# Peptides against a protein of PDB entry 7BDX: the designs that were tried, part 196

Target 1, 212 residues: chain A of PDB entry 7BDX
Amino acid sequence: EMGAAACTLLWGVSSSEEVVKAILGGDKALKFFSITGQTMESFVKSLDGDVQELDSDESQFVFALAGIVTNVAAIACGREFLVNSSRVLLDTILQLLGDLKPGQCTKLKVLMLMSLYNVSINLKGLKYISESPGFIPLLWWLLSDPDAEVCLHVLRLVQSVVLEPEVFSKSASEFRSSLPLQRILAMSKSRNPRLQTAAQELLEDLRTLEHN

## One batch from the design tools (peptide; made by RFdiffusion4, then SolubleMPNN)

Design b2_p20_8_s4 (from b2_p20_8, 7 letters changed)
Fold by OpenDDE base, seed 1:
Structure b2_p20_8_s4 (fold): chain B 212 residues (1-212), chain C 212 residues (1-212), chain A 20 residues (1-20)
Amino acid sequence: as target 1 above (212 residues)
Amino acid sequence: as target 1 above (212 residues)
Amino acid sequence: MIDELFEQLLKLEPDLSEAP
């Protein structure tokens, strides 16, 4: 209980750039983010295959950890820190997104996807995550999630890759050959306006790339 | 391990007034400080009578909690919050300072004393803690600690009481009748310059009060 | 050009997560 409460407060204040700088300016940041990855991994490994999001202190704790990572990645120096000094954490997030089943731990999945999106704002970060083995299959795996919010954040991450020619060119062949076009088209007709917009924009981006 | 790391980071950033305001401006502050008191109490109750400060994640966690309380109390709105909304925590700190043996958990004792000192800057806070049953005996109990840093922070708290006539007048009779004058005189000759200064200043304040 | 700028701006806006 106490850990979850403390971590939640840290998550709340991590929305401030100054707080992120303070966290990273200390000598404890490396250890903290290392343990964060381990803790998230332990949590995901403890889940039974069919279990939805747990209403527990443990779940809240892990959500807060993922939230902190997301908010750190929202800041330029935070992205730099993660990409340069906490690559294991990024690897862990990618791994865990693959390990989680469709519909499993939606909130956590969203936060992890948001963190990867934020990391993708940094060109070095985008290169790093997109060059991860199995990245393209992972995106499509995640896009099979029944949750509209998960799918939204997957599409946003896909868009980040597509919009960067230097990165997209490396994966263009695999991307085009495996693109779940019908799934994205279905999402463009979603009743969820955010998902609908994201899918529509991605489709437009993809059409533009086919003509170039 | 993770809880201690997260709480330590929260402690670190709590030195900022803006962070304290952010913590208190949320809807989780009351719960957090309630659990803090409970956690500190549980830790102290788990200690064997002869155990010095533990080098453990648990100890680090509790130190961080006490540090957060101290840093919150360093800010005007934080003092107001503690005195108005978290009196149970203040009661717990007073209780735990009485429960800890001389030489036991020095770092924790120092942080708790610092928190009470900070609370004493608020007149309402000073009134509250000084009117706690057994407060004067508690001060002298704490002054028996072999640790110079503990004694320093006790003397500072004593000085806060002595310097406020409205508060001191209520306890003046008990204070004068039980004052460990020889102990304070011994501290005024300490090789620890901070302790020496604090004891000397308190002795001067007390002499002034005897002539008034 | 405006659309490209807008797309770049969208990419440049990071997500913030809100604690409960």
Scores: peptide ipSAE 0.217, ipTM 0.813, DockQ to the pose 0.089
Fold by OpenDDE base, seed 4:
Order: structure tokens, then sequence, then C-alpha cells
Structure b2_p20_8_s4 (fold): chain B 212 residues (1-212), chain C 212 residues (1-212), chain A 20 residues (1-20)
């Protein structure tokens, strides 16, 4: 309980740029983010056996960790830190997103996707994650999730790739050949307005790229 | 390990007034400080049996908690919060300082004493701790510690009482009757310059009070 | 290059996660 409470407080204050800078300015940041990845991985690996109550202290602890990573990645220096010094954490997040089944750990998926989206604002970050093995198949795996919030954040991450010609050009062939167009079209008709809008915008961006 | 790392980061950033305000502005502060006291108490109670290596993750975790309390108490709104909403934590700190033997958990003692000193800057805080049962005997118990840093922070806390006539007048009789004058005089001859100075200043303040 | 980076930053607002 205490660990979760402390981490939740850290998560709450990490919404400040000054706090992120303070976290990164210390000598403990590297260790913290190293253990973060391991802790998140250990949590996800434990899910196959025990019905972890979603409201457990352990779950809240991992949510807070993912939230902190997201908020660090929201800041330019935080993105730089993650891409330069904590690539293992990014690899872990990508792996965990693949290991989780559709409908499993929705909140954690959303936070991890938000973190990757933030990392993708940095060209170096976008290059790193998009060049990760299995990145494109992973996006489509995640789009199979029944949860609208998961799908929304996947679409936003896809849009980050599409909006960057240098990155998109490298993956364009695989992207076009595997694009779950019917699924995205179905999302453009969703009753969830955010999901609907994101799907429609992505479809428009894709059409523009086909004409260029 | 992860809990200690997260709490240590929170401790590091809690040196900022803005972070303290953010901690207190959330709805999690009450719960956090409630559990903090319980966690610190549980740690101290565990010391009687196992030689806890001072460098354990558990020790570091509790040090970080005590550090956070200290840094919260360094801010005016933090002092107000502790005195108004987390009195149980203050009572716990006082109790733990009494439960720890001379030479036991020096670093934790120092941090807890620093927190009480910070609380004592607020007249309401000073009144609260000084009116706690056994406060004066506790000060003398703590002055029996062989560690110069522990003794230094005890002397500083004593000085906070001495400098506040409204509070000192209420305890003056007990204070004068039990004052370990010989011990304080010995500290004024310490090779530790900070301890020496603090002891000398306190002796001067006490002399001034005897003439008034 | 700097202008393109600025345009990218303007197009992609970072997400902040809210602690409960």
Amino acid sequence: as target 1 above (212 residues)
Amino acid sequence: as target 1 above (212 residues)
Amino acid sequence: MIDELFEQLLKLEPDLSEAP
C-alpha cells in the first residue's frame, strides 16, 4: 500500500515540467526507470494465473509508474532522456503491449500508449519505436482491442507515424499491405466521438498520402 | 526496491515548495501521511529482532518518507496541514523517537527531529508537540544519544521551545527541574563545531531566561 | 529543419496523464 501511495503522489506531481526536470536532474532517474520496466513486466507476467483484482494496490502502483513515464515523455527533456538513456523501458512497453490480450489491462494499455505517443513527438523517439521489430503488427494487434480508449490511442500513435514522411516512407510498404482498413472504417462509425474523429482524420491523412 | 526508488524520487522533488503544494492539493495527501506513520512505526518495531542492514531498501524507503515529511514541514502550508490534519503522524514521530535506543537508527532520528523542528516554526505546531505527553523527558532521552547530529537537532528543537515565551512559560518548571545541564555543557565543548555552537547558544538563551 | 520541428511540435500535443 505505501509504495503505491508514494508512487501515486509522484505521478500526481509529475504533471509539472519542473518536477520532471527535477526527476531527471538527479542521479536516481536511470535506476528508477530501469526498475520501472522490470516491475511493469513482472506485473503483466503475473496476470496469466491469478485474477488480479483491477483495484489492487499492485495495479495502482503499476498504473502510477506508467503515468509517470507518460508525464516524463510529455516534456522535451524527458523524451530525450527516455530515447537516449532508457531504451530498455521503451522496448519493455512495446513488449508488454504485445503480451496483453484484447480487453486485458485496459488502463495500463492506455497509459503505455500515451507514453509512446509522447515519445513519438521526438523524431528520434518516433524513429526508435517505429523501427522496433514487429511495431506495425503490434499496432494492428492493439486495434483488435474491444476498448474504445485503447483503440483511440493506437490510432493517435499511427497518426504520429503517418504525419512524419521520413519515418512513414521506410515502413510504407508494410503499412499499406497490412493496414486493417475495414477495422479503421468501422471505428469511423463508432458512437465514441473521440474514436470516430481520430479514425476519420487518420483515413483522411492516409488518402492524402495515396495521392502524393 | 521499486517502492524505495519511487519514494526517494518523491523525496528529492519535495524540496520544492510547488511540489509540496501539489502534494497537499491532492486528495491523496491524508491517506499518504496516515500510511507514512504506520509504515515508519512498523519499521521501528521490526528492529528489535533482525539486524536490519542500514542499507536495506526498507531503510531507504523509511528515510525517504521521513525526508518527505521534513520537506513538507519546511513550507508554511505544509506545517498547517500536518498540525491540522495529520496529528497522528506527529504523535507517531514523537513515539518513535522515544522507542529508538541511543545509537539506533541515527539517520531516521535526524530526519524526524528535523521534521519536528520545522513543525515548531508554526506556533500551533510548537504548542502541539511541546504539550505532548512526555515531550520534555523525550528531549533528554534523545540528548543521551552518542551521535552528534542527533544531539544537534535535539538542541535546535529545545531552542525552538526556549525562544517562544508563551510555550516555555507553560513548561518552565519541568524544564528547569530536569534540564541535563552537565550534558549540554559537555556538548558546548564538543569537537563538532555545529554541536558546540548550538549548545553554547542554548546555554546563552537559558541564562537570559534566568535573568528575566 | 527547426521550423519543421516546431511545426511537428505544434501538431502533436503531448498527453498528460492524471493521477486519480
Scores: peptide ipSAE 0.218, ipTM 0.814, DockQ to the pose 0.081; fails the geometry check
Fold by OpenDDE base, seed 5:
Structure b2_p20_8_s4 (fold): chain B 212 residues (1-212), chain C 212 residues (1-212), chain A 20 residues (1-20)
Amino acid sequence: as target 1 above (212 residues)
Amino acid sequence: as target 1 above (212 residues)
Amino acid sequence: MIDELFEQLLKLEPDLSEAP
């Protein structure tokens, strides 16, 4: 309980750039993010056996950790820190997104996807995550999720890749050959307006790339 | 481990007034400080049986909690919050300071004494803590500690009482009758310059009050 | 050109997560 409460408060204040700088300016940041990855991994591994009550202190704690990572990645110096000094955490997030089944732990998926999106704002971050083994298959696996919010954030991450020529060119062949076009087309007809718009924009971006 | 790490980071960033305001501006502050008191109490109760490794994650966690309370109390709005909405926490801190033996949990004592000193900067806070049952005996119990840092912070808290006529007048009779004068005189001859100075200043303040 | 600018703007705006 207390750990979750403290972590939730840290999550809340991490929306401030000055707080993110303070977190990173100390000698405890490296350890914190190392343990964060391990804690998130342990939580996901515990889900395979027990319907963990989604409203448990443990769930809230892990959500707060994922939220902190997201908010750190929202700041330029935070992205630099994650890409230079916390690559294992990024690898863990990618792995956990692969380990979670469709519909499983939706809130955590969304937060992790938001963190990866924020990392992808930096070219170095985008390069790092997109060069991870199985990244393209992972995107399609995640896009099979029944949750519209998960799918939305996957599409946004795909757009981040598509919009960077240097990154997209490296994966373009695999991307085109494995693209779940019918799924994306279905999303462009979604009743969720945010998902619909994101899918439509991605389809337009892809068409533009096909003509170039 | 992760809880301690998160709480330590929250402690670190709580040195900022803006962070304290952010902590208190949310709907989670009341719950956090309620659980904080309970957690600190549980920790102190666990010390009676086992030589808890002072360098344990649990110790670090509780130190961070005490540090957060101290830093919150360092800010005017934080003092107001504690005195108006977290009186149970203040009562808990006073109780824990009484429950800890001389030389036991020195770092925690120092942090708790620092928090009470910060609360005492506000007249309402000073009134509240000084009107607590057994407050004067508690000061003398704490002043028997072999640790110079504990004694220093006790003397500072005593000075806060002595410097406020309204508060001091209410306790003056008990204070004078139970004053460990020989102990304070011994401290005025301490090799610790901070303790020496604080004891000497308090003796001067007390002499001034005796002549008025 | 406007679409590219919007795309760049979308990429430039980080997501913030709000604690409950």
Scores: peptide ipSAE 0.215, ipTM 0.813, DockQ to the pose 0.102
Fold by OpenDDE base, seed 2:
Structure b2_p20_8_s4 (fold): chain B 212 residues (1-212), chain C 212 residues (1-212), chain A 20 residues (1-20)
Amino acid sequence: as target 1 above (212 residues)
Amino acid sequence: as target 1 above (212 residues)
Amino acid sequence: MIDELFEQLLKLEPDLSEAP
């Protein structure tokens, strides 16, 4: 209980740029983010057997960790830190997103996807993520999720890839060959306005690339 | 491990006034500080049997909690919060200071004393603490500690009481009758300059009160 | 060209997560 409470408070204050700088300016940041990855991984591994209640302290703790990573990545220096000093954590997030089944741990998926999106704002981060083994298949795996919010954040991450020529050119062949176009088209007709817009924008971006 | 790491980071950032405001502006503050008291109490109770290594994650966690309370109390709104909404935590700190033996958990004692000192900057806080049952005997119990830092912070808290006529007048009889003058005199000759100064200042303050 | 600029601007807005 206490750990989850403390971590949740840390998550809340991590929305401040100054707090992120303070976290990263200390000598404990590296260890913290290393343990973060391990803790998240341990949690996800525990889901295969024990029906962990979504409202457990453990779940809250992991959500807070994912939230902290997201908020750190929202700041330029935070992105730099993650991309330079915490690549293992990024790898862990990618792995966990692949290990979770569709519909499983939706909130955690959303938070992790948000963190990856933030990292993708940095070209170095985008390159690192997009060049990770199995990244493109992972995107499509995640896009099979029944949850609209998961799909929304996947589409935003896909858009981040598509909008960067240097990155897209490296994976264009695989991307085009595996693109779940019918799924994205279906999303463009979603009742969820955010999902609808994101899907439509991505489709427009893709069309622009086909005409070039 | 992870809980201690998160709490330590929260402690570090709590040195910022803006972070304290953010912590207190949320709806989780009450619960957090309630659990804080329980956690600290549980830790202290565990010391009677198990030789907890001072460097354990649990110890670090409790130190961080005490540090957070101290930093919250360093800010005016934080003092107001503690005195108005977290009196049970203050009671717990007073209790724990009484439960710990001389020389036991010195670092924790120092942090807790610092928190009480900060609370004493607020007249309402000083009144609350000083009117707590057994407060004066507790001060003398703590002043029997072999650690100079513990004694220093006790003397500072005593000084806070002595310098407030409205508070001192209520307890003057008990205070004067139980004052460990020989102990304070010995401290005024300490090799520790901070302790020496604090003891000398307190002796001067007490002399001033005797001549009025 | 304008659409590309807007898209680049959208890419520059990070997500913040809110604690419950």
Scores: peptide ipSAE 0.218, ipTM 0.811, DockQ to the pose 0.075

## One batch from the design tools (peptide; made by RFdiffusion4, then SolubleMPNN)

Design b2_p21_1_s1 (from b2_p21_1, 13 letters changed)
Fold by OpenDDE base, seed 2:
Structure b2_p21_1_s1 (fold): chain B 212 residues (1-212), chain C 212 residues (1-212), chain A 21 residues (1-21)
Amino acid sequence: as target 1 above (212 residues)
Amino acid sequence: as target 1 above (212 residues)
Amino acid sequence: SSDLEYDRKLLAEIGAEAREA
């Protein structure tokens, strides 16, 4: 309980750029983010057996950790830290997103996807994530999720790849060959306005790339 | 481990006034400080049996909690919050200071005393603490500690009482009758310059009160 | 590039989870 409460407060204050700088300026940041990855991994591995209640202290703790990573990645120096000093954490997030089944741990998926999206704002981060083994099939796996919020954040991450020529060119053949176009078209007709807009924008971006 | 790491980071960032405001402006502050008291109490109670290593994750966690309370109390709105909304935590700190033996958990005592000192900067806080049952004998119990840092922070807290006429007048008879004058005089000759100065100042303050 | 980065960032707010409950 106390750990979850402390981590939740840390998550809340991490929305401040100055707090992110303070976290990263300390000598404890490396250890913290290393343990973060391990803790998230342990949590996801525990889900195969015991139905952990979504409202558990453990779940709250893991959500707060994912939230902290997201907020750190929202800041330029935070992205730089993650991409330079916490690549293992990024690898862990990618792995966990692959290990979770469609509909499983939706909130955690959303937070992890948000963190990856923020990392993708940095070209170095985008390169690192997109060049990770199995990244493209992972995107499609995640886009099979029944949850609109998961799909929304996947589409945003896909858009980050598509909008960067240097990254897209490296994976263009695989991307085009495996693109779940029917799924994205279905999302462009979603009743969820945010999902609908994101799918439409991505379709427009893809069309622009086909005509060039 | 992860809880201690998160709490340590929260302690570090709580040195900022803006972070304290952010902590207190949230809806989680009450629960956090409630659980803080319980956690600190549980830790102190566990010391009667198992020699908890001072360098344990649990010790670090409790130190971080005490540090957070201290940093919150360093800010005016934080003092107001503690005195208005977390009195039970203040009571717990007073209790724990009484439960710990001389020389036991010195670092924790120092942090807790620092928090009480910060609370004493607010007249309402000073009144609350000083009117707590057994407060005066608690000060003398703590002043029997072999540690110079503990004694220093006790003397500072005593000085806060002595310098406030409205508070001192209520307890003046008990204070004068139980004052460990020989102990304070011994501290005024300490090799520790900070302790020496604090004891000398307190003796001067007491002399000024006797001549009025 | 810096301005575009700022506008694109996502913050994970504590309160976002509580609204879906």
Scores: peptide ipSAE 0.080, ipTM 0.800, DockQ to the pose 0.099
Fold by OpenDDE base, seed 4:
Structure b2_p21_1_s1 (fold): chain B 212 residues (1-212), chain C 212 residues (1-212), chain A 21 residues (1-21)
Amino acid sequence: as target 1 above (212 residues)
Amino acid sequence: as target 1 above (212 residues)
Amino acid sequence: SSDLEYDRKLLAEIGAEAREA
């Protein structure tokens, strides 16, 4: 309980840029983000056993950790820190997103995808994530999720790759050969307006790339 | 480990007034401070058994919690919150300070005493603490500690009582009858300059009260 | 480029995620 409460408060205050700078300015940031990855991994590995109630203190703790990572990644110096000093955490997030089944741990997936999207705003971050082994198959695995919010954040991450020619050119062949076009087209007809818009925008970006 | 790391980061960022306001502006503040008291109490109760290594994750966690309380109490709205909405935490801190033996958990004592001193800056806080059962005997119990930093913060808390006529008048009889004058005089001759100064100032304040 | 960093709407809704926690 106490750990979840403390992490939740830290998450709440981490929405401030000044707080993110304070987190990163300390000598404890490296240790914190190292343990964060380990804790998130331990949580995901525990899901194959007992039905962890979604509202458990442990779940709330892991959500708060993922929220902190997202808020850190929202800030330029936070993105730099993650890409330069906490690559293992980014690798862990990518691994966990691959380990989770469609419909499993939706809230955690959303937060982790938001963190990766924020990291992808920085070209160094985008390069790092997109060059990760199995990144493109992972995007399509995640896009098979029944949750509209998961799919929305996947589409945004895909868009971040597509909008950067230097990154897209490296993976263009694999991307084109494996693109779940029918799934994205189906999302462009979604009743969820955010998902619908994101899918339409991505389809427009993809069409522009085919003409260039 | 993760809990201690998160709490330590929260402690570090809580040195900012804006962060304290953010902590208190959330709906989770009440729960956090309730669990804080319980966690600190559980830790102190565990000390009668196994030699908790001073550098344990559990110790660091409790130190961070006490640090957060201190930083919250440093801010006007934080003092108001503690006195209005978290009285049980203040009562717990007073209780724990009574339960700890001289020389036991010095770092925790210092942080808790700093928090009580900060609360005592506010007249409502000072009234609440000073009207707590056994407060005066507790001050003298704490002043028997061999640690100069513990004694320093006790003397500052005593000074906060002495400097407020409305509070001092209520306890003046008990205070005068139980005052460890010889101990305070000994502290005024301490080699620790901070302790020496605090003891001298308190002796001057006490002399002024005898002439009024 | 540094310019793309400013135009991209951050998904971390400052404060919105903290409220759902």
Scores: peptide ipSAE 0.039, ipTM 0.801, DockQ to the pose 0.093
Fold by OpenDDE base, seed 1:
Structure b2_p21_1_s1 (fold): chain B 212 residues (1-212), chain C 212 residues (1-212), chain A 21 residues (1-21)
Amino acid sequence: as target 1 above (212 residues)
Amino acid sequence: as target 1 above (212 residues)
Amino acid sequence: SSDLEYDRKLLAEIGAEAREA
């Protein structure tokens, strides 16, 4: 209980750039983010058994951890820190996104995808994530999720790759050959306006790339 | 481990006034400070058995909690919050200071005493603390501690009482009758310059009160 | 580039899900 409460407060205040700088300026940041990855991994591995209640202290704790990572990645110095000093955490997030089944831990998936999207704002971060083994198959696996919010954040991450020519050129062949076009087209007709817009924009970006 | 790391980071960033305001502006503050008191109490109650290593994750966690309370009390709105909405926590801190033996959990004692001192900067806080049952005996009990830093922070708290005529007048008879004058005189000769100064200043303040 | 980064960032705030809902 107390750990979840403390971590939740830390998550809340991490929305401030000055707080993120204070976290990173301390000598405890490396340890914290290392343990964060381990804790998230342990949680996901435990899900194969007990239906952990979504409202458990453990779930709240892991959500707060993922929220902190997301908010750190929202800041330029935070992205630089993650890509330089916490690559294992990024690798763990990518792994856990692959380990989770469709519809499993939706809130955690969203937070992890938001963190990766924020990291992708930095060219160095985008390169690192997109060069991870199995990244393209992972995107399509995640796009099979029934949750509209998961799919939205996957589409945002896909768009970040597509909009960066230096990154897209390296994966263009694999990307085009495996693109779930019918799924994206279906999303462009979603009743969720955010998902609909994201899918339409991505389809426009993809059409532009086919003509170039 | 993860809880202690998160709480330690929260403690570190709580040195900022803006972070304290953010903590208190959220809907989670009341729960957090309630659980804080319970966690600190559970820790102190566990000490009667196992010599918990001072460097344990549990010890670090409780130190961080006490540090957060101290930093909240350092801010005007934080003092107001504690005195209005977290009186049980203040009562718990007073109780735990009484439960701890001389030389036991010195670092925790110091942090708790610092929190009470910060609360005493507010007249409403000083009134609340000083009107707590057994407050004067508690001060003298704590002044028997062999640790110079504990004694320093006790003397500061005593000075806060003595310097406020409205508060001191209510307890003046009990205070004068139980004053460990010889102990304070001994502290005025301490090799610790901060303790020496605090004891000298208090002796001067007390002499001024005897002549009025 | 800095302005574009600022506009694109996502904050995971506590209770943000309740506002989108």
Scores: peptide ipSAE 0.088, ipTM 0.801, DockQ to the pose 0.092
Fold by OpenDDE base, seed 3:
Structure b2_p21_1_s1 (fold): chain B 212 residues (1-212), chain C 212 residues (1-212), chain A 21 residues (1-21)
Amino acid sequence: as target 1 above (212 residues)
Amino acid sequence: as target 1 above (212 residues)
Amino acid sequence: SSDLEYDRKLLAEIGAEAREA
């Protein structure tokens, strides 16, 4: 209980840039983010048979950790830190997103996707993520999720790749050959306005790239 | 490990007024501080026979909690919150300070004393603390500690009482009758300059009150 | 462009996401 409460408060205050700077300015940041990855991994491994009590202390703790990573990545210095000093955590997030089944741990999946999206705002971060083994298959795996919010954040991450020519050109062949076009088209007709917009924008961006 | 790391970071960032405001502005503050008291109490109860591993995760976690309380109490709105909404926590701190033996858990004792001192900056807080049952005996019990830093913070708390006529007048008889004058005089000759100064100042304040 | 310039561009276009507890 107490750990989850403390971590939840840290998550809440981490929405401030000054708090992120304070976290990163200390000598504890490296250790914290190292253990964060391990903790998240342990949690996901525990799911292989147990009914996920979404409101369990363990779940809330892991949600808070993922939220902290997201909020750190929302800040320029936080992205720099993650990209330079916490690559293991990024690798862990990518791994966990692959390990989670469609419809499993939706809230955690969204938070992890948001963190990757924020990291992708840094060109160095985008390069690192996109060059990860199996990244493109992972995107399509994630896009098969029944949850609209998961799919939305996948589309946003895909858009970050597509909008960066240096990154997109390296994977363009694989991207085009495996593109779940019918799925994206279906999302462009979604009743969820955010998902609908994101899918439409991505389709427009993709069409623009076919003409160039 | 992870809980202690998260709480340690929260402690570090809580040195900022903006972070304290953010903690208190949320709906999680009441729960957090309620559980904080319980956690600290559980820790102290566990000490009754075990060699305190000062560097244990549990110890670090509790130190961080006490540090957070101290830093919250350092801020005006934090003092107001503690005095109005977290009196149970203040009662717990007073209890734990009484339960700890001289020389036991020095670091925790210092942090708790610092928190009470900060609360004492608020007149309402000072009144609440000083009106607690056994407060004066508790001060003298704590002043028997062999640690100079513990004694320093006790003297500072005593000074907060002495400097407030409305508070001091209520307990003046008990205070004078039980005053460990020889102990304070010994502290005024301490090789520790901070302790020496605090003891000298308190002796001067006490002498001034005898003439009024 | 420096990573900083790139960061500013993407932040202006798509924004970073912060999530509160």
Scores: peptide ipSAE 0.024, ipTM 0.799, DockQ to the pose 0.040; fails the geometry check

